# Peptides against a protein of PDB entry 5Z08: the designs that were tried, part 69

Target 1, 168 residues: chain A of PDB entry 5Z08
Amino acid sequence: RQKDEWAKKTSSLMKQLDWFIGEHLGAMLAAEELGGPVVGELMEIDPDDLSAGFNAHGKLKKATSQPDLDRRQRRIDDIWGPQDEQGQAHKRKRGADEALAASAEMRDLIEQLMNKLVEAGGDNSATYVEIPRESAAARFLVRSKVAMFHPNDARRLRLVDFGRDLDD
Target 2, 222 residues: chain B of PDB entry 5Z08
Amino acid sequence: GLPRLIDAIEEASKIPAKRRQTPIKPTIEKLTTHLYTHGASPDSLLRLADLLTLRNHLDQASLAAITRNLYPSSTVSDEVVLRFIGALGHGQLKPTLALQALFLRWLVMVYHLLENPGVLGQVYGVLFDLLDTAAIRPQLCHLLALVTRRKHVRPFRIQAILTLSRQTGGDPNLTGLLRVFKNYYPEIIVGDATKGRASAFKHPDPQWRQHLDEIQQRRSEA

## One batch from the design tools (peptide; aimed at target 1 W19)

Design b2_p23_5_s3 (made by RFdiffusion4, then SolubleMPNN; from b2_p23_5, 7 letters changed)
Fold by OpenDDE base, seed 2:
Structure b2_p23_5_s3 (fold): chain B 168 residues (1-168), chain C 222 residues (1-222), chain A 23 residues (1-23)
Amino acid sequence: as target 1 above (168 residues)
Amino acid sequence: as target 2 above (222 residues)
Amino acid sequence: LDELAPTVRQLIEEISINRRRAL
């Protein structure tokens, strides 16, 4: 009976998190990936803002790696390309697609982090998820003090174990 | 007139009850009778707001009686509103939580008479951060339900209400406020967080409303 | 960050605690 109540509560909270990611966080993550503001500097980023390009206050972050630079530059060029009416509709769709992709990436990353924490059974070495890149999602989780990088390997990310403090 | 009654109460408020030469109760009764009959002008409202919100030697019963009879004869200025908002929360220099609840109830009942309703929107964060204070939560939720606009409905506030609703076992006032938020974000799931009935935020005192309308109507005829 | 990070942290914390209690 109690386990079922906790399972229902978990499901309800996951739905709330999924909603929050999809409706609010995804667009901001997509903006950060596109060289826009860091998540939380601008609270009102929607897919239309992504399509319109970043205003003069959106500091283009210098991409640290060349391959990411080319992809970002191409995305910037696609976002800032000539404003034909057909181009605006394609830009809006692309902005929405990038927000959806960022939302999915964030959801998947959180799910993997949570699953690894459960699977590890208390072994801290087994709690790490291998990430293909340092995404806006990964950086956001670290800034939020929800996740931590491995001290010697930035490709390994783990969830902070919030449950340890309750049993001590 | 009302200004002279306020003068007498202001002077009496500086002196501890045991050191007063004359009982204050008859003067408070004259004031409340005058307020009930004629209401308070904007200038009188400001002076009364200071008496109600600033630390003085007036007793709680007198302060409550003034607040219950605080009928505006005209509009309510931003300055008056800000006096009452500044009096909210915990602190040794602040009014009692019971009196704060009366102030919030008053703001709800006079909301339509505010010179600038937007002033409450500017202090929205201050009001919202007080939702954890159980003693004022019912009236605070009602006021927030009136004040809330799209710009105030932020993800962190949605989550804060959801969390507080879970912690309180589904306070109907929080559920009512969350329904107001749902008008701006339909995807908000109210039912899963709160098995409780939402408050409808009905007018707190229909008799007070009727009497206020009579006072306001006399002004329009003069 | 000041508004979003606490929200996400709180959600993930509550989910993690409830998942652990459901096991």
Scores: peptide ipSAE 0.332, ipTM 0.409, DockQ to the pose 0.260
OpenDDE base, seeds 1, 3, 4, 5: peptide ipSAE 0.323, 0.330, 0.329, 0.326; ipTM 0.420, 0.390, 0.383, 0.392

Design b2_p23_5_s4 (made by RFdiffusion4, then SolubleMPNN; from b2_p23_5, 9 letters changed)
Fold by OpenDDE base, seed 4:
Structure b2_p23_5_s4 (fold): chain B 168 residues (1-168), chain C 222 residues (1-222), chain A 23 residues (1-23)
Amino acid sequence: as target 1 above (168 residues)
Amino acid sequence: as target 2 above (222 residues)
Amino acid sequence: LDELAPTVRSLIEQISINIRKAL
């Protein structure tokens, strides 16, 4: 009985989370993936300065690696560039597709993280999900303090253990 | 009660140990026992913060014992936070670096109880500028890892961490902080410093946390 | 971030707690 109530509550919360991802978070995640603002904060820093990245010496990479910067900047310019009518429809569709993709990635990541938590049976070492890339979704979960990277492997992500302190 | 114990310690703190008529240690023990059992109210926290941060005649062991038992029974005010932040760094009037490290550890452990977590964000620069102080760096990096938001991640600070990381031979706490920065700016190349062990910034004291949770739970039931 | 992260955190926290209680 009590387990069934918890299962129902969990299902309800998952639906709320799915809704929140789809309605609010997905578009912001997509914007971050496209080189826009990090989810939840407006950049006061010129994206151009940050887009160059920092080298191992903490210096801005010289503009010479143009292609990837050019892709993100072109994507930003493609997203935020002047509104011609036909360009708007394609931009809106592309933006919607990117938002859907970002939403799906976030949902999948959360599902994997939750599944690993269930499978691990309390073993924190077994709760890690292997992520193929550092996505906006993964970064958001880490920034939100709900997930943690493995100390030695940035491709391994796990949920923060919120419940351990209750059962001991 | 706790206020009377604080009164006695405040009065004793004005007098050099050699000139005290009564030993203060028994009163400190009573205080720490009371704090362990009941925690400190916001008003008591402020008074204790002053005792801990202002120059007085209390011995370092007593100050450390109070700090280690400084369980908030409620929230932590901005004023209390600012007392501890103001006590950081080098200076003849400032607490010892060992005590400052305990203050930073305390702030980490009570971060979730701050009335306004944004207060630490407002003093971010002050905290960040202390990263060169090796004795407090571990706890300072942990606190900064909690406090850091995108608005704080600026090119000059990224460069400062990278420079300091090189100068320190790749301090794992600095690497840990730089990983936090990378969450906001993925383009940050944490160079060879990332090959080093980065601090995971785990809770400094799980037993202290558990005991804090027990004290806080009693508040929610009252 | 001030609104979004707490919401997501709260939801995930509650879900994770519920999962553990259901196990």
Scores: peptide ipSAE 0.246, ipTM 0.682, DockQ to the pose 0.368
OpenDDE base, seeds 1, 2, 3, 5: peptide ipSAE 0.205, 0.247, 0.240, 0.206; ipTM 0.355, 0.682, 0.664, 0.343; seed 2 fails the geometry check

Design b2_p23_6 (made by RFdiffusion4)
Pose (drawn by RFdiffusion4):
Structure b2_p23_6 (pose): chain A 102 residues (1-31, 98-168), chain B 214 residues (1-190, 199-222), chain P 23 residues (1-23)
Amino acid sequence: RQKDEWAKKTSSLMKQLDWFIGEHLGAMLAAEALAASAEMRDLIEQLMNKLVEAGGDNSATYVEIPRESAAARFLVRSKVAMFHPNDARRLRLVDFGRDLDD
Amino acid sequence: GLPRLIDAIEEASKIPAKRRQTPIKPTIEKLTTHLYTHGASPDSLLRLADLLTLRNHLDQASLAAITRNLYPSSTVSDEVVLRFIGALGHGQLKPTLALQALFLRWLVMVYHLLENPGVLGQVYGVLFDLLDTAAIRPQLCHLLALVTRRKHVRPFRIQAILTLSRQTGGDPNLTGLLRVFKNYYPEIIVSAFKHPDPQWRQHLDEIQQRRSEA
Amino acid sequence: STVEQIVRTYIEEIAINRRREEE
């Protein structure tokens, strides 16, 4: 099957993203850098792992977030995540993976 | 004769205006005239795109003059197209929004000359996420309308464009893009973009006809 | 910002690939 290529591509891309978060983004967020990288990654991992865990239930895809988390503000500003409209301490990913003809 | 002019504009681009041993306006005019007559080669286009995209000491009037006369001879590379894509939106590295509108207008006018038009499809999300920016929204919509293929019409983008249409009170450029979306998915709840400058289209055609000569 | 755009593109590619892997 062609499956593990979609796995190989994902494991490879995940590493490239973590490199970018550690090398470039964490430092930008500081303005320590290492702390910002770890929390951004944990948050993205939690965000992505849940979006698929819901499959169809669009309502269950919110994660709890500290009050003034800069990582969530960046992710919302970058249009990769969205706050819950009723309260801003839960967060979901934008669901890039869902496709009508997937 | 053209590369020499670019070499001069590149050097003046590195120092402030008052420290220049010569006014640059006469040299910018020579470049503008040459581009009007002969077009810009693929390599010259790349160098001009760097001058238009990177932060330098060139003034706005000179950059706009260059952008308005950026008629390609032959084709437009991905290297050129991506530099203009990267120049879009807000950020300290990026040019003014006014120049960004000119670049987007230019990409629409040269869309048929791209070596790899699919490259815009590979950055579709970069273009789309910028629709909120009103200063460049009309030009963004026109370019997105040319670039949209079925694979790009995803539910999150359908919802985002509908929300933006409601919040802006109904931008006709957004509804024009939604029309293109509906062509791929008629299930969707319901300006046919014209060429932005016909004289510029005509002048480009004249310059492009030289490619048939040998 | 360009950094924001890059992050956006990584996350989109990864999200699409995971969905296709599951299928």

Design b2_p23_6_s1 (made by RFdiffusion4, then SolubleMPNN; from b2_p23_6, 14 letters changed)
Fold by OpenDDE base, seed 2:
Structure b2_p23_6_s1 (fold): chain B 168 residues (1-168), chain C 222 residues (1-222), chain A 23 residues (1-23)
Amino acid sequence: as target 1 above (168 residues)
Amino acid sequence: as target 2 above (222 residues)
Amino acid sequence: SELEEQLRKMIEEIEILIRKALK
């Protein structure tokens, strides 16, 4: 009975988290990936705003890896392409697609992190997920103090131990 | 050292300003300088919380100066938190609303140093019931935004914030708190009248944060 | 940021529930 109540509560919280990611974080994560502001600097990024492009004062953080720069630049160029009505519709669609992709990446990463926590059975050394790249999603989790990188390997990420018993 | 400065201020706080043999201002300046340089230990922090929250003969400017320099050198105990929470609201024995706003701002700035953040969750109702007090509402909403968990988001509190938001013409801090509630209950319809910009609850003093971090780092090296 | 704090709270609550369920 108690385990069933916890399972139901966990499922409910996961649905809320999925909603929060989809409705609030996805567009902002996509903006950060596209060289826009860091998540949380602009509270209301509409997917349509992703299509409008970021003003020149968006500090292009030097993406460290060259291949990701070319993909990013192509995505920027594709999002910032000519202002024709058809171009705007394609731009809006692309902005929405990037927001959806960023949301999916964040959801998948959180799910993997939680699954590893379950599988580890209390062994903190076994809770690491291998990440293919340092994404806006991964950076956001670290900034949020919910995840940490392995001290010797930036490709390994784990959940932070929140060790605090919520007194019921 | 800091304990001796606190002793001198505690003794002076028992005596009306007109009956003091020596001005207290130089001792307050020494205290605030020491706090700025070294921070307050848990024991000193508790003693200072008593000086700030209990009725005494210290002037408001001195109390505000101590509060603005109240850097913890380590953690903040539940006892210290409860002293500040107990000082909130209306009453003849309570600190001024201006000083209460400084206390709430302080709690926001040191939230990450609390030994048990759950203590604020236990007094959530007390904090929530003060939202009608306009003078402390900005800092109170920020603190509630930090403290709120799903267990606190109840239908009656949702309705209370919605009602208060309408009555205040869409206070951005209340709208910010409603966004926090909406994260737990997406079905919360923030009516068109609350279309105001929500407060982002940014850190109230980045310079204070930086200085706190410097004080905290010195202790980890000792 | 506010969003970082919101995410932290949600994940913290889920993680605590997971840990409780594993005991």
Scores: peptide ipSAE 0.247, ipTM 0.517, DockQ to the pose 0.322
OpenDDE base, seeds 1, 3, 4, 5: peptide ipSAE 0.245, 0.100, 0.241, 0.243; ipTM 0.374, 0.298, 0.360, 0.358

Design b2_p23_6_s2 (made by RFdiffusion4, then SolubleMPNN; from b2_p23_6, 15 letters changed)
Fold by OpenDDE base, seed 4:
Structure b2_p23_6_s2 (fold): chain B 168 residues (1-168), chain C 222 residues (1-222), chain A 23 residues (1-23)
Amino acid sequence: as target 1 above (168 residues)
Amino acid sequence: as target 2 above (222 residues)
Amino acid sequence: SSLEEQLRLMIEEISVLKRKALK
């Protein structure tokens, strides 16, 4: 009975976490990846804001009609993207896609971290997830004190074991 | 305390070594011992950053010793970061390239303590333009690997790294940086530029990291 | 940040509950 209640509560909290990641965190993570503010500095980021991009100072580029004439400073995607009205729609869609991708990355990373902690059975060496890159998601987890990098390898991330103190 | 030690070193830094009434080395040793034990506050970090980056009469060994013991007890301000960034490159008033490499290494090791990690992103161009400086390239690539975001991955920078990689015979650090770029743009071909293995950008000093963590932990308990 | 704290609290609670459920 008690185990079932804990399982149900866990499931409920996981759903809340997924919602939190999708609705609040994803856009901010995407903004950080795009060179915007660090997560938490700007609380309300619309996918449309992501599509507008960020200046060198991490501020939203006002859709000023002035094409950033410095062709050298254009992103690869800005060079290859359509310049027409369809290009603006594609930019908006891209902003949404970036937020979704960031959300998915965070979800997947948390899931992997939790699974590895369970699978390790107390072996700290087995708790590490290999991350392909230091993403905004990974950095956020570390800043949140939820995850820790391996002391010698920043490509290895582990979940902080919050339950260790309960077994003593 | 640390402020008094810094005061003494600041005053000594204004005077050529041959004209100093007292040797500065004992004071530097006291400073480095204090830094190792307690770390530096944000205010102390700023003062030390000025001592390290501004032209003065301190010897290179002393500057290096301070840099190697420059443990932040708290956060690292934008101003501190900008002092070190401003000290990079070639110039008569700039620190030696060896010292600049230590500064970059330090920035890598304290990156997680920056009050605003975005500050390095704002000066990304300045950092990137120094990649041709071989003496600082390893640490610079490592720092850029941490700082790089999608907005920084521009065609001209991709091409610049590719060109420099060819010119250097495939510097592993440049290859490592290109790999970071490839995370944002998978279409980047790293192999054409690089005969060598990419750098993994491992933490430069695990012992330094551990000691930093101990200093930082004491702050959280206070 | 408040978001970092919120995430931490959520993951902490989930982690504790998962461990309890596995015992």
Scores: peptide ipSAE 0.360, ipTM 0.394, DockQ to the pose 0.298
OpenDDE base, seeds 1, 2, 3, 5: peptide ipSAE 0.355, 0.355, 0.335, 0.347; ipTM 0.390, 0.396, 0.398, 0.401; seeds 1, 3, 5 fail the geometry check

Design b2_p23_6_s3 (made by RFdiffusion4, then SolubleMPNN; from b2_p23_6, 15 letters changed)
Fold by OpenDDE base, seed 4:
Structure b2_p23_6_s3 (fold): chain B 168 residues (1-168), chain C 222 residues (1-222), chain A 23 residues (1-23)
Amino acid sequence: as target 1 above (168 residues)
Amino acid sequence: as target 2 above (222 residues)
Amino acid sequence: SLLEDQLRQMIEEISVLIRKAQK
């Protein structure tokens, strides 16, 4: 009974995590990968902002001088407004694709990290996932104190064992 | 040392400013300098929390200065947290709303140092019920954004935020909190209220964070 | 950042639940 409740709760939380990654984190991760701000510095990165690109300072390339209100209205208009011209649609699509890719990478990485932690059965040496690159996703997990690199190998990442303190 | 400075301030806090034999300001400055340099131990934090939250004769500027320099050198206990939470809201015995906002800001900035972050989840209702208090709402929403778990996202609270958001003309902080709620329940229709700017709940003071990190690092090296 | 904290929180809660379910 308790195990079933925990399993259900886990499943529910994983769905929430997936949603959080897809709806909030993916675009920001994509922005970081594209040379934008570090995740969390700019909270509202639209796929459209991703398509505009970032300057050498990680700032959104200034499209036209319209005040911040107008950017949001443009975004709303861009999301809900009439499909204006083909070029904006392509930029939006590219930004959306990058956000989706970043979301998928983060999901996959978290899944691998969790699976390895479960499989290791308490052996810390077996908990490492090999990462092909230091992605924005990997960096974000480390900054979040959710994951740790191997001390001697930055290609090896492990999930922080948050449950260790429960058994002592 | 820090304990002696706290002792002096505690004694001075019992006496109205006009009746003090010596100005307290120099002692406050010494305290804040010490706190800035070394941080506060858990024991010192508790004593300072009492000074900040209990009604005394310290002036608001001194209380604010202490709060702005309240760097933990280690962890923050549940007891310290609860002192600050207990100080929130309306009442003649409670600190000013301006000071409460500083307390909430402090809790946000030290959230990662809490011995038990779950303590804030236990008092979630108390925090949530204060959202109508405009003066503390920005920091309160930020703290709630950190504290919120699925168990806290209830239909009545969703509705309360939506209602309050409408009443406030779409306060960005409420919109930000609704986004946090939406992370747990995607189906939450954040109506026209969320078309407005949501607060990103950025760290309130990056310089303070950096300085805190320096204080914390010195502890790990000792 | 807030997002980092949120992610950490979610993963922490999941990790704890997974461990509890395995016991």
Scores: peptide ipSAE 0.351, ipTM 0.456, DockQ to the pose 0.333; fails the geometry check
OpenDDE base, seeds 1, 2, 3, 5: peptide ipSAE 0.338, 0.341, 0.329, 0.338; ipTM 0.500, 0.482, 0.485, 0.483; seeds 1, 2, 3, 5 fail the geometry check

Design b2_p23_6_s4 (made by RFdiffusion4, then SolubleMPNN; from b2_p23_6, 13 letters changed)
Fold by OpenDDE base, seed 1:
Structure b2_p23_6_s4 (fold): chain B 168 residues (1-168), chain C 222 residues (1-222), chain A 23 residues (1-23)
Amino acid sequence: as target 1 above (168 residues)
Amino acid sequence: as target 2 above (222 residues)
Amino acid sequence: SLAEQRLRQMIEEIEVLRRKALK
């Protein structure tokens, strides 16, 4: 019975997490990926603001976009076609798609991190997830103190083990 | 052509039915006929996905008719997939659960045409968390059965599906999904609640499949 | 940020519960 209650609570919290990622973080993460503000500097980014384009003065250093980032960036530039009403709808839509993609990336990353921690059985070396790129999602998790990079390899990310302190 | 029909429907979708100067139904019928005959290009699919997933003034019957005739003539892009996934769940701006079930059914039927099937794996959690929504569960389980890989079969999801199976009295679709999980982890005990019939996740519409194949064959000849 | 804090809290709670459910 108690285990069932914990499972239910876990499921409920996972749903809340998914909601939080989808409704709040996705747009902000997408904005950061698109060269917008770092997640958390703006409390709410309207997906519509993602469509309006961040002016060049938000010179966050153009990280040398790997070619796959260039395809996303080209998609972003293509989102910014002419200002006709159809163009605005397409922009809003593309902003929503980027927010969804960012949400999916964050969810997947969190899930991988959580699963690796459980599977490792206390072996810290086995807790690392290999990340294909330093994403806004990965950076956000690190800033949130939820995840940590491997000290010698920025492509390896692990979840902070919050549960160890319960046995103390 | 198809783009002009989509243009007309897009414009009509912005206007409440009572304020439209012309009935949209004839244009919808032309669109569905065209889709049935020729399928939709990737660009047209994207536009139609917007019409189907974004809140607009189109009636549910029209949206359902478009969805039922949404034959891809080529591949299905990640962008199209993500629009349908984003339309799932509860919310004021989301399509009806009935329409969402049609979207999931569509995704099942076109799964082999996805440019990147991995995109569904990336949103696996989103899909999995919707399993408690009874109205979409059958199609959702079928889609998850196609998408599931070893990396998705996690202890918490195993427990979640077992719990939900008990709560639903052993939904055959959940039992079917659990059998897919068991393919990756044979040690999964399908609890007593799952002693029932499992869904085999057969193709939901063989006629639709056949017609899709005919449309796809025309592309290979061009 | 508030978002960072909220995420951390949620993940922490989930991790704690998951561990309890596995014992």
Scores: peptide ipSAE 0.391, ipTM 0.407, DockQ to the pose 0.280
OpenDDE base, seeds 2, 3, 4, 5: peptide ipSAE 0.385, 0.389, 0.381, 0.396; ipTM 0.591, 0.417, 0.594, 0.572; seeds 3, 4, 5 fail the geometry check

Design b2_p23_7 (made by RFdiffusion4)
Pose (drawn by RFdiffusion4):
Structure b2_p23_7 (pose): chain A 102 residues (1-31, 98-168), chain B 214 residues (1-190, 199-222), chain P 23 residues (1-23)
Amino acid sequence: RQKDEWAKKTSSLMKQLDWFIGEHLGAMLAAEALAASAEMRDLIEQLMNKLVEAGGDNSATYVEIPRESAAARFLVRSKVAMFHPNDARRLRLVDFGRDLDD
Amino acid sequence: GLPRLIDAIEEASKIPAKRRQTPIKPTIEKLTTHLYTHGASPDSLLRLADLLTLRNHLDQASLAAITRNLYPSSTVSDEVVLRFIGALGHGQLKPTLALQALFLRWLVMVYHLLENPGVLGQVYGVLFDLLDTAAIRPQLCHLLALVTRRKHVRPFRIQAILTLSRQTGGDPNLTGLLRVFKNYYPEIIVSAFKHPDPQWRQHLDEIQQRRSEA
Amino acid sequence: LEAFHEALEAGDLGRALELWLAL
């Protein structure tokens, strides 16, 4: 099957993203850098793991967030995540993976 | 003759205007004239794109003059297209929004000359996420309309464009893009973009006809 | 990845996108 390539590509891409977060983004967020990288990654991992966990239930895909988390602000500003409209302490990913003809 | 002019513009591009031993306007005009007559080669286009895209000491009028006369001889590379794409939106590394609108207009006018038109499809999200920026929205919509394929019409983009249409009170350029989206998915709840400058199109065609000669 | 890092340090976002797509 072609499945593990979609796995190999994902494991490879995940590493490239973590490299970018650690080398470039955490430092930008500081303006310590290492702390920002760890929390951004944890947040993205939590965000992604849940989006698929819901499958069809669009309502269950919110994670709890500290009040003034810069990581969520960046992710919302970059249009990779969205706050819940009723309150801003829960967050969901934009659902890039959903496709009509997937 | 053209590379020598670019070499001069590149050097002047590195120092402030008042420290230049010569005014640059006469040299910019020579470049503009040469580009009008002969077009820009693939390599010259790449160098010009760097000058238009990276932060340097060139003034706005000179950059706009160059952009307006950027008729390609032969083809347009991915290297050139991506530099203009990377120049879009807000950020200290990026050019003015006015020049960005010119770059987007230019990409529409040279869309048929890209060596790899699919490259725009590979950055579709980069173009799309910038629709909120009103200063470049009309040109973004036209380009996105040419670039949209079925694989790009995803539910989150359908919803995002509908929300933006409502919040802006109905931008006709957004509804034009939604029309293209509906062509792939008619299930969707319901300006046919014309060429932005016909004279420029005509002049480009004349220059491009030299490719048939040998 | 080294070339991509250098392109970001140079502020050349177009070159960085090209390198990213080549990855």

